Peptides against a protein of PDB entry 8HF1. Designs and how they scored, part 41

Target 1, 320 residues: chain A of PDB entry 8HF1
Amino acid sequence: NVMLYATKPTEVMVSFPHQEQVLTVTRLISAEIEKFYVSLDLMNIGVQPIRRSKSLQCLRDPSKKSFVKQLFNDFLYQMKEYGIYAASIAIISLIVEFDIKRRQAETLSVKLMHRTALTLCEKIRHLLVQKLQDMTYDDDDDNVNTEEVIMNFSTPKVQRFLMSLKVSFADKDPKDICCLVFVERRYTCKCIYGLLLNYIQSTPELRNVLTPQFMVGRNNISPDFESVLERKWQKSAIQQFRDGNANLMICSSVLEEGIDVQACNHVFILDPVKTFNMYVQSKGRARTTEAKFVLFTADKEREKTIQQIYQYRKAHNDIA

## One batch from the design tools (peptide; made by RFdiffusion4, then SolubleMPNN)

Design b1_p11_8_s3 (from b1_p11_8, 5 letters changed)
Fold by OpenDDE base, seed 3:
Structure b1_p11_8_s3 (fold): chain B 320 residues (1-320), chain A 11 residues (1-11)
Amino acid sequence: as target 1 above (320 residues)
Amino acid sequence: LPPLEELELEL
């Protein structure tokens, strides 16, 4: 019994400067959302009907106001962590969601609440797009989706991630690539997917090399809240990645849920590794010969991150 | 931007 010692992946840490580039536009957007929360708290939306789930756990449907605040708080997180370009993509997802909720509203008060949220999202979208256009000096080239615009309006973390993708995959055979990108939040998967589509399309060395897809884990709250469309999307995305029709998969905690994904040669961890389980499960997907496991850290947190990884390695070796 | 190699540390 020769236990083929699975070759451990090469673990790489990429450092980025912790610059909170507090742009004037990000402060303005944050202040507009805060003003909206004050207005939202004053809105009388009436008593919400308790949705009985078919399971005996009456999970109170989160208050319709709480859901609106959650989406804007998630947007503010995306803008802070990934930058203005990523925020311009994230806001479109809020627009779509609030338009759906507005159309599905059973009461005039709830319809008005979602309409007011949608109006704020359109204002935010305009402010973001205007700021992306401020770098295009040529009146005729309204293309905000260039490599330059994406890089300049991304956080240092996202800039280093995009550079790492370009260096790792420029002019490679698409068949030799099986890449996972882990992010903490579900909404980040879709945001980074949209950013990567535009970046790959604007980068000649990647355009015919990388085909991205994204997976969102099951909602821990109830499988009944997952739309039939989201479940179809997940199944299609996994199948495309298995069939080699996609070679880069963006995912959150999806792999903790036992989704069978093939062995990968590259694993990127875009957000901080917060748990031992996340470290073991994500690293455990880098199983090919010469597999790479890439972490991103702020310079100020480098030593703390190194110590945490060594603690996780020790704990993993004590279980194995 | 500096070369990526200057920013990478093998762990």
Scores: peptide ipSAE 0.323, ipTM 0.844, DockQ to the pose 0.120
Fold by OpenDDE base, seed 2:
Structure b1_p11_8_s3 (fold): chain B 320 residues (1-320), chain A 11 residues (1-11)
Amino acid sequence: as target 1 above (320 residues)
Amino acid sequence: LPPLEELELEL
């Protein structure tokens, strides 16, 4: 009912070239992770004590090896989809997670497994940072966080996204901005948040205009595995966005989880729209006058994306 | 980089 009277947002598609970033460092990192998986499969970590927590997931991986592989697979995805600069931020999240898991390890074998994963993450971080530094001619400025470094080591998708932000929000009043950025994966929220913090700090036109925040979707994993800290962070982030202390929110599927975010004037979909529900829910947040709904597509997938959006638009009009 | 306007398509 309320959707029928909402001003329809202007739907915009931004195209980017499909460039496979064939960097030697990316291949080296992938090969080091693959070698690590072989070593991880050979690790005898013993039978983990069945924690009496009713969460079905403690039963699914008695070895905790699948979780380690999931984190590295998510990192590899972020490196591929967002670039080396984003990967340098994403690896820090893995370092933090593996250090927590190492400290929480009940057995020496599990502690050693997480320590080995942590050592690999530090090696990967060093390889990434070294590659970011190779473009800074000045050995003295350790500041790999320049607009130029961020742009050069980001994928074409991320480059177009950052350009779209700069053009859309340069010299605007921060109070007039309510922006949502949708991403597919929860770990991407943190990665893109860190990238945006550094980009905004390096871009004079945005420093006092955009204040980013991120919201990680609830783990479909029992509320017992959501750290009290993650729940507190999520509540604080939502409140900051409601109070206008943050005007850009990065989120993954949060709307399906019943988080009420305000009506926004900009909605960016950084990852492909895979479902009709994602299209309707994300578009349904662009409700202000002159609201924009921005999609990103590779040139190769442009026609397919247009056809898919028209199908979703038709299906939405047939239900409304 | 081409101007963003050349890369934007209204749907």
Scores: peptide ipSAE 0.395, ipTM 0.870, DockQ to the pose 0.120
Fold by OpenDDE base, seed 1:
Structure b1_p11_8_s3 (fold): chain B 320 residues (1-320), chain A 11 residues (1-11)
Amino acid sequence: as target 1 above (320 residues)
Amino acid sequence: LPPLEELELEL
């Protein structure tokens, strides 16, 4: 039962120029990943015994190659949609995952596969960090986390999102802020969280105003693959947000999983609204009288986005 | 239905 709350938040659309990031570094990284896929397809990893749990069928490539490709495809999407600064944070999550998988490898062939993937991630990290440093006159690693570097190496969508946060929350009381940021994919939650931590730290007007957290939806298919750490993190993050110790929560499609998040005064939809259910559920969290529901659209998709939102508004009113 | 409020944030 989608509780159609009669929420009338102010709906705001922020436009951004559709710019394909034409960076030589992104082309080099994409080409290195494609070369790695060719090499990965040639690797003989052997068939691992299918432990017959009915739920895990979709991710059990008997070679575990599909999982490796999924993580790199998710990284490529992150780099394209959010920029090379976000990609420099996203690659660290791949490094951590492949190091864990390398240590847990039951066979030498699987260990070698994860080692090769890890070596590629380190190469990608160096290429990204070097490109971020090209704008810093000083070789200090701390200089890559400035407002200027974050803005210049983010996509126009992310630039407009960060500006919208600054304009909306500069010098406000932290207690008056209850903000949700919706993203499509689970890995984006952690990436945008890392980006926001660095942006808030570099922006004086936000340092003592915004305290971000993130939550990732539970893969309903395997609670057993959520590390005990991820489950503890989710419970802690939700509790901090309920207690007001965090006032900005980054989440994916978690609302479908029945996680009760409090009523918020700001809801940002960073990625396109693909379904009526996502529109109703995300808008249904903007429940205060002054609540804002903010959408981001590329200029070329503006008319299509407007028409889609009007269709969703009509459908919502016909059911309410 | 109220129009969408459109904000152009210029850099």
Scores: peptide ipSAE 0.300, ipTM 0.867, DockQ to the pose 0.841
Fold by OpenDDE base, seed 4:
Structure b1_p11_8_s3 (fold): chain B 320 residues (1-320), chain A 11 residues (1-11)
Amino acid sequence: as target 1 above (320 residues)
Amino acid sequence: LPPLEELELEL
């Protein structure tokens, strides 16, 4: 019996200051979304016939208004939790989604709703890009994708995460790196992926070291709504990570669906660990001898987070 | 920014 001493990963907590981003631009964007919600509630989107798909598909919002509100609420969350720079990437995903929905609209009223949402997204994108450009003193360099701009317009959590990547992986062999980054929300995978692409490209010590990919969970709402493109992307991203062509994978709750990911040497939990299962599953991927499991916590929540991790560690040891 | 090492706590 080779007792596979499951080498317990080193558990590390990184603290960040709780900074409320009191930016006038974030308040203005929030107010524009709230005004849009009032306008959206007044829109007469005629009763679409509920096509009962025979599967346990959640009642498709017959107005499709709740889906529009969900996307903007997810955007507002990303802007708050990750910062203005991440929000400038997140808004592009909304633009793409609303343009697809506008083109696929079966009724004029639904087409107009998605067009109005798209117009708001373009306004938000412009406000975000203008704010990112406020740091470029030189009128000639429209490059908002510098390390400095990314760091300055990211939340303290994201700043500490980027610093942790730089310190952990600067000038290392790409083959020695197998990194997972866990996030709570599906849409966060895309915006953090875009942020990391730009950060890695702007950081010489990481440019030839880290190759990121992202994996979003299957859209449980319907395999018919999962674009053929998105399914192809997921399969390709996982395969690239297995083949070592990508060495950093950003993922959400996808590991619950039995997707076998290789043993990793680094696991970053960018968002709070809300459940024991998330703790065990994410930590269980850090299986190399020198594996690190890194958590991020606000200074105000440090004690609560430490107590929660000790409770999870105790519960895990009582089951083992 | 302070050194990352000062911000890391081993659990």
Scores: peptide ipSAE 0.382, ipTM 0.870, DockQ to the pose 0.120

Design b1_p11_8_s4 (from b1_p11_8, 3 letters changed)
Fold by OpenDDE base, seed 3:
Structure b1_p11_8_s4 (fold): chain B 320 residues (1-320), chain A 11 residues (1-11)
Amino acid sequence: as target 1 above (320 residues)
Amino acid sequence: LEPIEELELEV
């Protein structure tokens, strides 16, 4: 019995400077959202009907106000963790969601609440786009989607991630690439996907090399809240990645949900590894010969991150 | 325990 020792993936840690981009625009946006929360708390939207799920568990539909606050809190997280450029993409997702909710509103009070949220999102979008344009000196080339603008308005973590992709994949055969990118939050998948589309299109060395897709994990709250469109998108994205029509897949906790994706040669962990299960599952996708498992750490957290990885390696070897 | 490979990327 020759136990073929499965070649363990090479673990690579990329450090980045911990710079909080404290821009005046980010403070202004945060203050406008806080003002909106005060106004939202004063809104009388009436008693909302309890949606009965098919499973007889009376999951109280989260209060329509709590859902609005969740979306803005998720946006504030994206802006802080990934930067202003990523925030300019994330705000579009909020605009689309609030426009849908406004159109589906059964009451005038709920319609007004979603309209007010949408008006705030449009104001935020204008503030973000204006700030992205401040670097374009030429009045005629309003293209905020250049490599330079993306890099300058991204956090140091995102800058190092984009550079790591460029160094890893520049001028490679797209058939030799099977890449996973793990992020913590579902909304980050869409945001980083939009950022990567624009970055790849602006980077000649990657334009014909990387074809990104994204998968959003199932909503743990209720499978009934996943739109038929989201399920169709997930199925299509997985199929494109299996067929080799996409070679980079952005995922959240999708592996915990039993979505079978092929063995990959590159796995990037964009957000901190918070659990042993996430470490084992994500690393366990880097199964090819010479596979790389790449993680990112702030310089201030480097030692803590190294110690945590050694603890996870030890715990994994004790189970194997 | 194999050391973690560290990559410093300059911007």
Scores: peptide ipSAE 0.356, ipTM 0.887, DockQ to the pose 0.862
Fold by OpenDDE base, seed 4:
Structure b1_p11_8_s4 (fold): chain B 320 residues (1-320), chain A 11 residues (1-11)
Amino acid sequence: as target 1 above (320 residues)
Amino acid sequence: LEPIEELELEV
């Protein structure tokens, strides 16, 4: 009986300074969204006929206003937690979503609501891109996708994450890398994916080393065209990661849905570990002999994070 | 309990 001592992954904590990005542009964007919420509350969308489709569609906000507010609240969260550069990518996802919803609108009032939301997203995109361009001293280089721009307009957490990737994977064989990146929110997967594509492309040491993919949790909402495309994307992304055509996977709570991913040598937790289940499930994917489980913490929360990790380790050892 | 490895990355 070779007791395969399941080699416990090395737990690494990366600290980062707590900087609130007090940029005038972020305040302006927040104020524009707040003004939009006031206007949205005044919009008469009419009573939509409750189509009693027996599916989980009954939880769709009959006004569709809460869904619009949720997308903008998720955007504001991403701008705060990941920075202006990540926000410039996140806003594109809102533009796509609101344009689809505008086209699918059954009523003129709903169409106008999504059109107004889309117009705000285009204004926000312009404000973000203009701010990213403030670092390009040369009028001729419209390239806001440089390593410098990405780093300077990212939060300290994202900066430390990108540096951790560079230190961990610079000039390595792509075949030796199997990396998971866990994020809390569904929309963050796509945002961080877009950021990583641009960062890897701008970083010579990573350009031929890391091939990222993202997996969004299954939207069990209506089998709409979006859900078909999303399911196709998820299936393709998982298959590419299994086949080794992608070596970094960004995921949210996907592990709870019974999607089995291979054993990884690196697991990054970009967002705070809120539950013991998340800790065990994510750590349980780091199964190779030299596997690393990397956490990020603000300096002000370092002690709390350490105590939480020790509590989770104790609880895990008491069950094992 | 093994101490957590702490990495300080300088920007």
Scores: peptide ipSAE 0.345, ipTM 0.882, DockQ to the pose 0.846
Fold by OpenDDE base, seed 5:
Structure b1_p11_8_s4 (fold): chain B 320 residues (1-320), chain A 11 residues (1-11)
Amino acid sequence: as target 1 above (320 residues)
Amino acid sequence: LEPIEELELEV
């Protein structure tokens, strides 16, 4: 029962301006994905052999098309919510996934579908990288990973998150840090992990202070799609965090019941708290006496967020 | 209910 031992963490709300990224490149990318969806809907991939996985949940083998659309929708979400820099990392994850699916394709039609998705991902990657390079005088791909480029091509939310990390952890002892970062979506964990690796490497005050890892909750819906590599990575990442070899863990909101993560002194909620359960579970990880529970809110949603937190606090106190 | 600490970080 996570409730019984929770020291009340200090709740901090960081506001950020609601800036709609009016970038031509984001509009172009969105339009290319929409055109691709029209093309994808017209593709005849035939009757897919239902892999007889004996679990009733495997009957929702998402149509190979719906999976492709899901990945691009998740990418569009990441580009909108985290910015162009995060999107440049997110697109690589799509490329890797579609290449795996292309190689595993049982039919030529499915192989072609994943090939077309890959071609679009490479086009998107090029558009993103080109836009990141607009701030760099050198055509060297490594030059896009500066603190300045990361900050300028991140959303106000991500900017405030990175600033909050810098202010909270600059020049601290790595051993005194036990940080969780909660994100809503599975694929966001890896995207924010890649962003944080580059940001930490570009920020001298954090380079030897923060060692990030990421953990994706098990998709209970399809254990068969969880690669052996992902399962090994999760186990290794959790172990590194337990051993203190990592001091910042990025998690999706799917805290499986039973991920015994240590008492943390910092919990960041990067995405909106949509449920009371998410609030209680995430806040319940901030268990040290001086623990901070940090939320991010758009200025336009500030009042709504405050009221929601007060409702959750009340509901939590009524159950405790 | 204790007030939430609010931080406005300027970039």
Scores: peptide ipSAE 0.351, ipTM 0.885, DockQ to the pose 0.830
Fold by OpenDDE base, seed 1:
Parts: sequence; structure tokens; C-alpha cells
Structure b1_p11_8_s4 (fold): chain B 320 residues (1-320), chain A 11 residues (1-11)
Amino acid sequence: as target 1 above (320 residues)
Amino acid sequence: LEPIEELELEV
């Protein structure tokens, strides 16, 4: 039973220009990943032992080619949706994952596959970092983590999100802030978290105001694949948010799984609301009297987004 | 239905 709390947060829609990133670097990276997929399909990794866990997700053994392709496809999505700055953070998560899988490889062929993926990730990281450095006129300041670099190499959606945070929270008391940021994908939580850490550190008005955390969904279907570190991180992040030691939580659609997160005064939906359930659950976290529920839409999709929100409001009122 | 509040942020 989704308790339809009759919370009426103020719904805010922020528009952004639909700009396709016409960067040569993004085309080069996409072409290198496609070449790698052709090479990956030709690799003989042998028959991997099906670890008989009863979960349908065990078909996606992280040691298989399909998991490698999934990580690169998620990276390509993040680069397109959030920009090359977010991609420079996202690629580090791939490097860490492929290095772990390379070390855990039971066969030389699987070890080689993960080594080849890791080599590609390092090449992509260098291409991204080089492009971020091209805007730093001063050869001496290797700091690609400035407000200017973050803004210039982020998509219009991410630019509007960061501006919305600055306008909403500049010079406020940290105790008065309880903010959720919803994203669609698990890996987006980490790259947006890293982006926000750097943005907050570069923005004086936010440095002592916002303390971000992130929550990744428990893959309830296989708690065995969740590292003891990830489970400890999730418990710690939730506890810090409950104790007020963190006041901004980035989460994927995981709040469906009964994670008891406090009533928030701000809810940001960074990715499109795809389902009525996602709308009701995310909006149902904005429970304070002055709560804001903020959505982002491309100008091209503005009318479609407005109509979808009105349909969801009507459906919510018919059930409540 | 109340209109959605629309914010245009200039960059």
C-alpha cells in the first residue's frame, strides 16, 4: 500500500534549451566504445560457471560481456544527459569496477577482457580531462574543478539544476534544509554526487550550507553482489541524513523499496518522470507545509511534460 | 488544477 499522503507541495517546472552536445571529443569517445564492442564480441571468454543464485539477475554475471557493455552504455548515457564534466567523474567508477573485476577474474580470458576495458576507460579519462583543461588559460592551475569549468561542460539541464540549488539554498541555515535529488539510474547517483561536491566546494554561498550524500538502491534480488562496503556506505549515508549531518540526498527510484527517508522540504527530479508511481512516491517525500517539488524539462518537451503532470495530478486526486 | 509554477533561469 503506497500511503498516498495528501501532501500538496508547490510544483515547480524549470525549462532548459534542448542542446545536443556537438563536441568532437564525445564523437571520438562514442566511436572508440563502438570499436571496443566489435572487439569484445570477437573475444573468446569461454563458458562462465553459472553461479546458481535463484535470482533472475544472476543471468547478468558481472564477469560477462553483457555487464561490460552495460557499464559503457550507462557511461554514454551519462555523458549525453549530464555532460562531459559528469562523464569525467563517471569514468572513474568504471575504472574502479573493471580493476576489481580484473583482480577477481577466475580465468586469463576474463582477466584480459577487463584489462582491455580498463585501458579504454583510461583513454576516455585522458580525452575528457584534456578537454576540461583546454578552458583553463593558465597552465599553472591544473584545477578543472572550478564553477566555470563545471558550468561550461555540463548540459543545460545540469546547469539549470545547479543554478536552482544556488538560488534555493545560498546563505541558508543547513538545519532548515532537507533535500532529495531523484535520478533514474544507479550510476548517475555517484557522478552527480561527485559533481555536487566539486560545485559546492567551488561556490562560497554553498560550502557550509549543503552537505551531500548519495544512496544507491539495494539490489534486493542479490544482496551477495552488494559489497560489504556498499552496504556500510548506504547505512552510513542514510544515518547521516537522518541525524542531519547530511542535508541533500541523491537517490535513484529505490525509495520504492521501503527506505524510510525523512519528510523533505525540497525534492528535485533531475530525470524525466516516467511513471505515475514514481511521481506519487517522489512527490510524497515533499511533506512539509512549504515543500517544493522541482521538475526539469527541455523546451521541446515542455507541453508534453505539462500535460503529463496534469494527468498525474488528476489521477492522484481521484485516488486520494 | 493550479497552473505549474514555471521558472526560467538565465545562464
Scores: peptide ipSAE 0.347, ipTM 0.882, DockQ to the pose 0.847

## One batch from the design tools (peptide; made by RFdiffusion4, then SolubleMPNN)

Design b1_p12_1_s1 (from b1_p12_1, 7 letters changed)
Fold by OpenDDE base, seed 4:
Structure b1_p12_1_s1 (fold): chain B 320 residues (1-320), chain A 12 residues (1-12)
Amino acid sequence: as target 1 above (320 residues)
Amino acid sequence: SRLSYQPLELLP
């Protein structure tokens, strides 16, 4: 039994300034969503027919209103945590979701609710895109997808993440890269994927180096609501990463469920490590001899983050 | 202003 001494990855912490970008546009968007919640609470959508799916657990179909609020709350979180540029991508996912739900609506009242949500998303999209364009001095270049625009409209966390990618991977052989990026939320995977596609395309040193993919967790709560399309996408994304056709995978906590992912040389934790299991499992993917495990922390939370990681290291060494 | 890449702090 050769105990392969699991080469402990080099643990790295990247600090970033806690700057709340208090942009007038973010306040306006938040206020429009709050007004919409008041209007949504007043909407009479009637009693929804309980779809008796044969699975005995009457999981209350989350109130169709509650799901609408959840999507906007996830959008507000992405705008706060990742910035306006990420929010401009995130809002497109809401537009697609509300248009699908509007078309699938069984009642006129539910159709109207999703139409009102969609109209708000289009207004938000316009406000975000207009703000991204205000920094392009050249009237003629409608291209808000430049490295400069992405960096300027990203939070300090995302700026440090993008710089860490550029420094780590500039002009490297794509075959030598196996990178994981962990995020907390399912919707963040799609948002950061879209941001990375645009950033890589705008950054010459990365264009032919990084090929990103994303993986979303299985909704264990509602396997019936996972579109056949999402399940096909997940299988394809995993296969592309296994085959080396993708070398950067953005994932939520999905890797906990025994998805056999190759040994990675880089693991980035973009969101705070909230659990010991997340720490052990994400760190356990950095299995090459020169593997890096990179954490991001706000300067204000630096000491607390260091103490938490030290506790997790101690607990991991006491079990191993 | 080029955000100077502050060197990655090795966690002790």
Scores: peptide ipSAE 0.039, ipTM 0.674, DockQ to the pose 0.652
Fold by OpenDDE base, seed 3:
Structure b1_p12_1_s1 (fold): chain B 320 residues (1-320), chain A 12 residues (1-12)
Amino acid sequence: as target 1 above (320 residues)
Amino acid sequence: SRLSYQPLELLP
């Protein structure tokens, strides 16, 4: 009986200062979105025809207004949790989504609703880009993607995450790296992916060392054209990570959905661990020799986080 | 300020 002692990963906690980024631009953007919600509630878009697709009974909100509000609420969350730089990438995803929905609109009223949302997104993009440029002497748009600008306009959590990547992976062989980054929300995967592409490109010690990919969970809600493209992209991204063409994967709850990802030597949990299942499944991917499982916590929440992880460890050892 | 990456090893 060779007891394969599965080497338990080294669990690491990284603390960061709790700073509420009280920027005037974030307050202005939030106020513009709230004004837009008031205007959106007054819009009469008529009764939308219920497309009887037989399969998934997910009640498509017949108003399509809830979807517009959800995208802006997810954007506001990303701006708060990850900072202005991540928000400048997040807003591009909203622009693309609202332009697609505008072109696919079956009625003039729905087309106008998505056009108004798109106009607000362009205004928000200009406010964010202008704020990123306040640190650059030159009006050239290319100067906003520097390591300095990324770090300065990121939250303390994201700053500590980027520093942890640099310390962990500077000048390493790309073949020896198999890294997972877990985030709570699907839209965060795209924002953190775009941020990491720009950060790696601006950081010489990580150039040709880290090749990121992202994976979003299966949106089982609608077989829309976007969901087919997203499923094709996910399959390609997983295959690139399996083939070693990518060595860092950003994912949400996707690993809970039974996506077989290789054993990793690094697992980063960027957002708070809210459930026992998330803890066990994410930690269970750190299976190589000397694997690291890295958590991020605000200093004010450190003790509460330690107690929660201790409870999860105890519960896991009682089942194993 | 050199934000020192002090990984606090969660002691067992």
Scores: peptide ipSAE 0.172, ipTM 0.742, DockQ to the pose 0.542
Fold by OpenDDE base, seed 1:
Structure b1_p12_1_s1 (fold): chain B 320 residues (1-320), chain A 12 residues (1-12)
Amino acid sequence: as target 1 above (320 residues)
Amino acid sequence: SRLSYQPLELLP
């Protein structure tokens, strides 16, 4: 019985400098969101009629204020973790969501709340876009979606990620690429997808090489909240990735829940590996003979990351 | 300064 030892992927660690975003615009945006939270807390939205829709979420947040705060907190997290360029994409998702919520509002008070949130998002978008334009010397090239702008307004983590993609995939045959990118949060998938589309389009060596898709794992939120459109889109994205029409898939950690993704030659973990299961499952997707499993760590957290990976390797070997 | 791609450090 030759135990076909599945070829263990080459584990790679990419270090990045810890740089705190000392941008005045980031502080201004954070302060505007905090002022909005004070205003939001003072808003009398009343007790919303509990729509007997089976969603446990409507029971948890009768005012829907917590959900509004969650979206802005998620945005602030993206701005901090991925940079101003990623934030300029992330804010569009908030605009879309608050416009939908504004239209779906059953009361004038809730409609006003979502309108106020939307107005803040438009202000934030303007501040972000203006800051991205400050690097475009040519008034005529409104295109903030250049490789240079993306790189300069991304965090060191994202810069190293984009560079790692460029070095790994420049001028390769698209058919030879099967890449997974894992991120912690669902909303990050769409943000990084938008960033990658713009980066790939602005990078000649990648333009015809990488075709990205994203997948948001199933919300443990009732299958009733996944719009029929989202489920169709997810199925289409998975199918495109299986058929080789997409060769890079951005996934939230929820690929843990048994999405059967093909064996990949590259797995990037963009966010810190927080669990043993995430480590084993993500690493278990890198199954080709030359498969690479790439982790990103801040230089200051390098030793701690190495120790954590050793613990996970040990635990995996003790179970195997 | 183009951040030089530091070669991928193999996890020891």
Scores: peptide ipSAE 0.250, ipTM 0.786, DockQ to the pose 0.702
Fold by OpenDDE base, seed 2:
Structure b1_p12_1_s1 (fold): chain B 320 residues (1-320), chain A 12 residues (1-12)
Amino acid sequence: as target 1 above (320 residues)
Amino acid sequence: SRLSYQPLELLP
């Protein structure tokens, strides 16, 4: 029971300026996705064959279109919340997913739908990569994965997060680090993981210090849609973190799923704390005497965030 | 610029 551990981590709030990245490229990408939704609604994918296997309740035709829309909506969210650089990583996950779905398609109409989605993802990837290259002064260096490019194309939240990692962990012994990073959404784990890999590789002070991994929460709605590969990856990632081969773990709602994660000395909450349970469970993982619990808030939401955390502290003390 | 870790000030 995580609530019983009287470990009081040092609670830290990092404020960031609220800047809406109003870039022409983000507007263009959003408009291309909206045009695609209109086209997708007009697509006749026909009645899907009812697979007789009792466990695979045949996702009705609307559910296949809704899943495609969900992936693009999650991409749009990541682009808004984490920036263009994070979006360039997030789009690769959509490309992989739509290619898998295209190969698994039982009908030509469903195959065409996923192919059209894939073609849009490749167009979006090109637009993002081109925009990342436009700021590299060196025409010859295709290396869009520099510390500078990552920082310039990240939201103020992500910039402050990366700076917080650099300040916290520069030139430290990797064995002394046990870090959790909490994010709200499943796909954000993969996106922030890819961003962190590139940032750590481009940052000499972190390259031999931080080894990131990610855990994606289980889809409670359909364990049958979790690829056997994703389940294998989760088990491997957890084991690497347990063995100390990874010292930074990006998590979503994983703590609610009863995954026993080690006691950590750093816990970062990258997204807003929406529930008391999330606050208590995430804070309860910061168990060392010098443990830090770090929250990120927009300056405009600072007071509201402080008040919410105060209410959670009060409620926690009334239960303890 | 040193990120000043501001402790979550307990609102008094």
Scores: peptide ipSAE 0.093, ipTM 0.733, DockQ to the pose 0.244

